# Peptides against a protein of PDB entry 5VZU, part 75

Target 1, 271 residues: chain A of PDB entry 5VZU
Amino acid sequence: GRTLEDIFHEHMQELILMKFIYTSQYDNCLTYRRIYLPPSRPDDLIKPGLFKGTYGSHGLEIVMLSFHGRRARGTKITGDPNIPAGQQTVEIDLRHRIQLPDLENQRNFNELSRIVLEVRERVRQEQQEGGHEAGEGRGRQGPRESQPSPAQPRAEAPSKGPDGTPGEDGGEPGDAVAAAEQPAQCGQGQPFVLPVGVSSRNEDYPRTCRMCFYGTGLIAGHGFTSPERTPGVFILFDEDRFGFVWLELKSFSLYSRVQATFRNADAPSPQ

## One batch from the design tools (peptide; aimed at target 1 Y55 H58 K76 S253)

Design b2_p30_7_s2 (made by RFdiffusion4, then SolubleMPNN; from b2_p30_7, 10 letters changed)
Fold by OpenDDE base, seed 1:
Structure b2_p30_7_s2 (fold): chain B 271 residues (1-271), chain A 30 residues (1-30)
Amino acid sequence: as target 1 above (271 residues)
Amino acid sequence: PPVFPAATFMDPDEVLKLLQEHNMLLPSGP
């Protein structure tokens, strides 16, 4: 049977071959475009910017993390034979927090899969409901030429008199037990471990995470064939590190902030 | 083959160096 090493070697050979084919196309004609770091906002989950991500057999890639309201986006700056640069490798729904189980149950891949797929179905339902409201709103703008019906003077309806006696109905205010929204413990890190059977390039990943969110990752065949979005988990470790668990691939990508200072990296303010 | 952006197959550290040294210039294509 193919060993994990054989698969890695095959993917590395293909990466080298693809790199050779594509670099040979550019040897005499590299054009450059300026990129900008996303503007930081106070409400950003972490500072946006460049991260170095691990993609298993594809090695290390550069990803730009950006925030777009209640969504985060990882955009490839470098790529691989499957997913080229400029593609949105991960899309995170910051509305849909994933609650990880205890450390023992985190080792269960099926439990993580259940949790994520339940959130996926909620996201799908919300999209269907929101799509229906947007569809019905467009149908009614038939141009009703509302002919200006002449403003008939509304006769002043007579002021009905005041005298209604105050009935003292002392209805006891039923104690609406305000279900104490347990403040989502946004601040305390929890122990983190990858599920059994999830591959990591390195076992040296943070063993504590701040929070997790539902997300989707982009996968494709070689040459960006049949691209699709697969469910996953975004894991925020700290200000400089996040991960993504690719459920269908049973893989983990670790992203570490590029600590380098970039000059003139900010987008020009929209005039 | 599909034309990928030139940065697709570049070394990440080489790309980071280009971004640092050349005011965020990224290789874009032919």
Scores: peptide ipSAE 0.578, ipTM 0.943, DockQ to the pose 0.753
OpenDDE base, seeds 2, 3, 4, 5: peptide ipSAE 0.569, 0.577, 0.572, 0.009; ipTM 0.942, 0.943, 0.942, 0.444; seed 3 fails the geometry check

Design b2_p30_7_s3 (made by RFdiffusion4, then SolubleMPNN; from b2_p30_7, 11 letters changed)
Fold by OpenDDE base, seed 5:
Structure b2_p30_7_s3 (fold): chain B 271 residues (1-271), chain A 30 residues (1-30)
Amino acid sequence: as target 1 above (271 residues)
Amino acid sequence: PPTYPAATFMDPDEVLKLLLEHNMLLPSGP
């Protein structure tokens, strides 16, 4: 039978061959396009920008993190034989926070899987309900036959009278002390560990996290065949580091900010 | 085969160097 080593060697040979075939297409005609950093917004969870991501099978890749209201996106700037550059490798729903259990229960993959799958089901229900509202709203643009409703005569409603009693009741406006929603103390990091059986290329990942969110990751076969979205967890560690747990793949990707000053990186203002 | 963007199989540090030195120019397609 093929050993695990034989299967690994065959897979690596296929990856090298694919890399060679695709790179040889560019040897004669490299075109260049200008890219821009996403504009920073006050409500962005962290500053958008370029991150170095570790992918277990493919190595180091560059990802652009951007924010789109209640969603975040990781877009590949580089790629691999499965997922090309320009694809959205991760999509994060910032409405659906993941609550990690205590550190002991974080080692249990089945517990993390349960939590993520319960959130995935809520997201699917919300998408089905929102799809129905969008469907029903399109059907009722039947032609408004502007039937000219006949001018019913203005009945002169009578002038009833007078009396102006100035009831003084100076009800003190109870100062509704708007309880300033204390900005949720985002500052206390929770202890973080990967579940047993989740692989990480780098064992030197942050052992504390600020926040976690539900997300989906893009997977495909070689040549971008049969692309699908798989459930996962976005983990915010700090301003410069985030992770993604690929639940079905049992893999962890760590992303670290590129600490470089890019000149002319801002999108031209829409004229 | 679908044409992958040129940056797909490039070294990430080479891509970053191009972005830094050439004012955010990314290798794109053939």
Scores: peptide ipSAE 0.513, ipTM 0.929, DockQ to the pose 0.686
OpenDDE base, seeds 1, 2, 3, 4: peptide ipSAE 0.504, 0.035, 0.504, 0.501; ipTM 0.929, 0.572, 0.926, 0.927

Design b2_p30_7_s4 (made by RFdiffusion4, then SolubleMPNN; from b2_p30_7, 9 letters changed)
Fold by OpenDDE base, seed 2:
Structure b2_p30_7_s4 (fold): chain B 271 residues (1-271), chain A 30 residues (1-30)
Amino acid sequence: as target 1 above (271 residues)
Amino acid sequence: LPTFEAATFMDPDEVLELLLEHNMMLPSGP
């Protein structure tokens, strides 16, 4: 079978070839654009900014993390042979939190797959319902002159009082000890492990996570052919680290904040 | 071939150096 090393070498060869093909088109002329760090907002899950991602077989890439209300976005600053720079590599739905099972069940890829696919179906249903409400609201302003239908009198239905003796079957209320949902202790991350068969670039990933969300990743063939969104899990580890589990690819990407001070990185104030 | 941004095929550390040294300037194309 292909080793992770074989896959890495194949993708490195593709990167070198694509780099050669595309750079040869620039004939030593390069245009530059300025990029800006997204403004930080109080409601942002973590500080937005640049992250260095480990894309398993694709190597290292730079991604800009930004927040857009109840969505987060990873935008490629660098790219690979499949997904170019400027593309949204990940889209995270901050409305749809994923609860990971216990550590034993986290090893089961099929359990994670079930959980993610159930959330995907809910997201799809909500999109269909929201699309229907937006469509129906425009059509029915026909001026139906609502003729005032006369108030039919409330017939007082007679109080038949049949004296049915309630048998006192004193069924003891079994104390359903409401298993107190332990308040998700805001401070302590839960144990985290990758499912068996999910590939990582290395085994050195955080073994605790704060929270998880449903998301989609962008995948494509070589040269950005047939781009599609694949379901995944955004894993928040801490303020400076997050991961993405690519469910269909059975891969994990770890993203670490770029620890650098960028000068003049703020977007100009909208005039 | 689709036109890709030049930064697509650059080394991430090289891109990071360009962003640090050249005031957030990113190679974008020809």
Scores: peptide ipSAE 0.507, ipTM 0.925, DockQ to the pose 0.712
OpenDDE base, seeds 1, 3, 4, 5: peptide ipSAE 0.352, 0.338, 0.325, 0.386; ipTM 0.872, 0.865, 0.862, 0.885; seed 4 fails the geometry check

Design b2_p30_8 (made by RFdiffusion4)
Pose (drawn by RFdiffusion4):
Structure b2_p30_8 (pose): chain A 212 residues (1-129, 189-271), chain P 30 residues (1-30)
Amino acid sequence: GRTLEDIFHEHMQELILMKFIYTSQYDNCLTYRRIYLPPSRPDDLIKPGLFKGTYGSHGLEIVMLSFHGRRARGTKITGDPNIPAGQQTVEIDLRHRIQLPDLENQRNFNELSRIVLEVRERVRQEQQEGQPFVLPVGVSSRNEDYPRTCRMCFYGTGLIAGHGFTSPERTPGVFILFDEDRFGFVWLELKSFSLYSRVQATFRNADAPSPQ
Amino acid sequence: SEYDFTEVPDIDLTKMPEMFNFSSTERTGN
């Protein structure tokens, strides 16, 4: 929904062109691999499926939310040269809720960082052996119309890599649930926010034979 | 809207930097 002008500034102009060129080299001679929609589950769930998400200069990507015990997974359906399609873009730890402060403390980025790194440390120890909402100051959000109320927060980690999916790594963050079908992820080390929203469209023949 | 959708294209976009001699020090997941 833009022209060469609105994009010729600039890093996105490049990424958009490469994508066009690269994907168009297929001239619709494509191979498809099977995917499934995730299993629904009652008590043990807060709703799975496909979501549109913001991945910065790469634009929106489609991400599948699925539940695996005390962890939720975000798996890329569409992706980018940093983190490709098919990878785990996010992992939400559902046993480590994070309390939301009043608006003024939400605004304080360092308080959020200290709190998140604390949880990361407690998690490392374990494994080794709604109210008003606002993003902290200094955290970017491509959306800006992110909901200003939220139902809860959890610790999670996102997967990052350089171009070519080089040296991928987990970085800490916090998952934010807004309503039944909108959620967010604050990328702590990037001071960046990703807003996700449910794909409302209905899909035929997409259920899996079983959870395994 | 209702769609019949069970398959995704098998496309690897990580080849683009090598193909287009693209270089950047940026690391991101979003």

Design b2_p30_8_s1 (made by RFdiffusion4, then SolubleMPNN; from b2_p30_8, 14 letters changed; failed a check: too like the target's own chain)
Amino acid sequence: MTLDFSEVPDLDLTKIPKLFNYKSDEKSGL

Design b2_p30_8_s2 (made by RFdiffusion4, then SolubleMPNN; from b2_p30_8, 14 letters changed)
Fold by OpenDDE base, seed 5:
Structure b2_p30_8_s2 (fold): chain B 271 residues (1-271), chain A 30 residues (1-30)
Amino acid sequence: as target 1 above (271 residues)
Amino acid sequence: MELDFSEVPDLDLTKIPEMFDYKTDIKSGI
């Protein structure tokens, strides 16, 4: 019988062949599209831009990181047989921070799974509540044919006078200097390790992280069949590196900034 | 070395040719 290893090897050969056929189509009618870098905003978690991501058996892919208020988005610039370019490979909810346990408990996949699934249920509840408010607000504007009740003349209520008493009482507003919670100093990052049984292409991932957030990744069959969102963890390591843990797939993608400078890559100013 | 990405061919990946009618085992991938 075929071993699991044989099946995996055949599947990898198929993915390589698909990638080869796909890249060999460069000799045919290609549509070129200009890519613009997202503008950087002061409130962006890190500088937006191009990253090289590890996509398991697909190898390296190029992803554009962009920020959209309290959401971050990874968009594929390169695609694979499962997820084409232009698709949002990851969506990060910057409202839902994930607190990783201590380093010993981080090795437990079930503990990470519990934490992520608890956040997933909160996000689903918030979406259901927000969907109900949007639904109820539209239903009640039935056209009330308000019959034109006749304009009764509003009587001029009289101009009561000016009395000007000046009471000066200069109560000093005590400057309650709201101690601006100093943004938690970029202190020693939390020790980070992948859970046992999560696959990484390389063991050379950062062993400290700044913060983690809930996110969803896009998965599909070959030819982008049955696309769905799977829960995961966005891990910020530094200004140039982040990760994504694909919880259901037990896989880790490491993303590293493309250090190349691009001339004229800025989006045209909206005219 | 400034890379001019104006020369990087954007593959219109929306035109994955219908030729991948390979009954590939539908392993959901990333």
Scores: peptide ipSAE 0.246, ipTM 0.525, DockQ to the pose 0.477
OpenDDE base, seeds 1, 2, 3, 4: peptide ipSAE 0.210, 0.210, 0.195, 0.231; ipTM 0.601, 0.614, 0.601, 0.514

Design b2_p30_8_s3 (made by RFdiffusion4, then SolubleMPNN; from b2_p30_8, 15 letters changed)
Fold by OpenDDE base, seed 4:
Structure b2_p30_8_s3 (fold): chain B 271 residues (1-271), chain A 30 residues (1-30)
Amino acid sequence: as target 1 above (271 residues)
Amino acid sequence: MTLDFSEVPDLDLTQIPEKFNYKTDEKSGG
């Protein structure tokens, strides 16, 4: 049978050939745009930036990880025949933590699938409820018939009076400043293993997970045909490594921080 | 620091097929 390596080599040869044909045989004007690194925020789960990923048979990918409040996004910097550059390969919901079972039950793909699909259903319900609140607020603009209220007159000015009685200094009890929830302690990582039947191109993935979150991954056919978001698990290993489990594809992508320093990669300050 | 591509096997570019023919309707993740 074809090995994952054989499939990867074939696919990479095809990708290189496509790129070669496109760049060398066609006088295509390549438009280059500078990519800026996303600004880091104090509330970011990890430092945003470039990550090198491996995705099944597609080989090497560069993804930009960025944080947007309660959401994280992986944006493709490298495109492939399925998903072009600039697409959001992964969207992570940082509100919806995935609790992995014990190491024995983590080997069961059906158990992981159950957990993720239960979270997917909660996310869907919350989106429907929030959509109803936004919908009901628009309905009550009944047509205010602006009846022309008549010009009632400019009545006058009157005057003075003085008296300055000193009101007593009622000491309002100091509102107990709700102690800012200490940034969730770097909890001891839990043991981590991929479920049986999840394909990983690299068996050398971290065996300890810090946190997991619900997310969606973008999948498409060649030429970006029939793009859809599929459920998955974002796995934070450490400050420099994360993974994504694609449930429907039964695949795992490992992403490692690009340790390169880029000059002039900081986003211009919003003026 | 350079991008470490050591996880990508060396591709023999001489074995690139003369005809590129993407014919898979298989959906893949981005």
Scores: peptide ipSAE 0.046, ipTM 0.459, DockQ to the pose 0.222
OpenDDE base, seeds 1, 2, 3, 5: peptide ipSAE 0.041, 0.045, 0.048, 0.044; ipTM 0.466, 0.467, 0.401, 0.457; seeds 1, 2, 3, 5 fail the geometry check

Design b2_p30_8_s4 (made by RFdiffusion4, then SolubleMPNN; from b2_p30_8, 13 letters changed)
Fold by OpenDDE base, seed 5:
Structure b2_p30_8_s4 (fold): chain B 271 residues (1-271), chain A 30 residues (1-30)
Amino acid sequence: as target 1 above (271 residues)
Amino acid sequence: MTLDFSEVPDLDLTKIPEMFNYKTDEKSGI
């Protein structure tokens, strides 16, 4: 009988062939679009930019990381047979931190799955509540035909001007310096290990992480058929490395910053 | 002549099977 390894090998050959066909058909008809790097903001979790990510059987892909308030986004710069270029491969909710257990319990896939699915349900509840508030607010503007009640001339009430001297009671507003919670010093990163049964292209991933967040990854069939978002974990390792655990796929993508300096790659200032 | 390749249909990767007589397993991927 075919082994799981045989099936995986056949599937990898198919993906390589599809990628080859895709690239070869364009050899005569390449359109080039300039890509600009997103501007860095002070509140960005790390510097935005280009990363090379591991995409299992697809190999290496280029992803643009960008920040959008309390969300981070990975956008494919290179596509594959499942997810084309320009799609948001990952969307990260920076409001929903994932707390990893100790190193022993991190090896348990079911524990990670429980933690992620609990956060997923909170995100769904927040979306439903926010959807109801937006829905109820639009329904009550029925057209009140405000019949034009006749303008009765309201009389000029007189200008009494008394000069009441404001007493200068200079109560110093005690500056309650809201102790800006010092961004928890990027101290000793938490020990990190992938759960048993999560596939990684290489075992050479960082064994310490700074923080983790809930996110969703985009998955689809070949030709971008039936695209859906699957739950996952964004793992920040350092300024130049992050990961994404695809929970349902039991896969791990490692992203490493592209260190190439691009001249004139900055986005044009909005006019 | 600006070749407007805007009409190059996005390569319908679903037609790759038909073009190459290859059965793609519809495996959801990343």
Scores: peptide ipSAE 0.316, ipTM 0.577, DockQ to the pose 0.200
OpenDDE base, seeds 1, 2, 3, 4: peptide ipSAE 0.270, 0.253, 0.295, 0.224; ipTM 0.683, 0.664, 0.566, 0.619

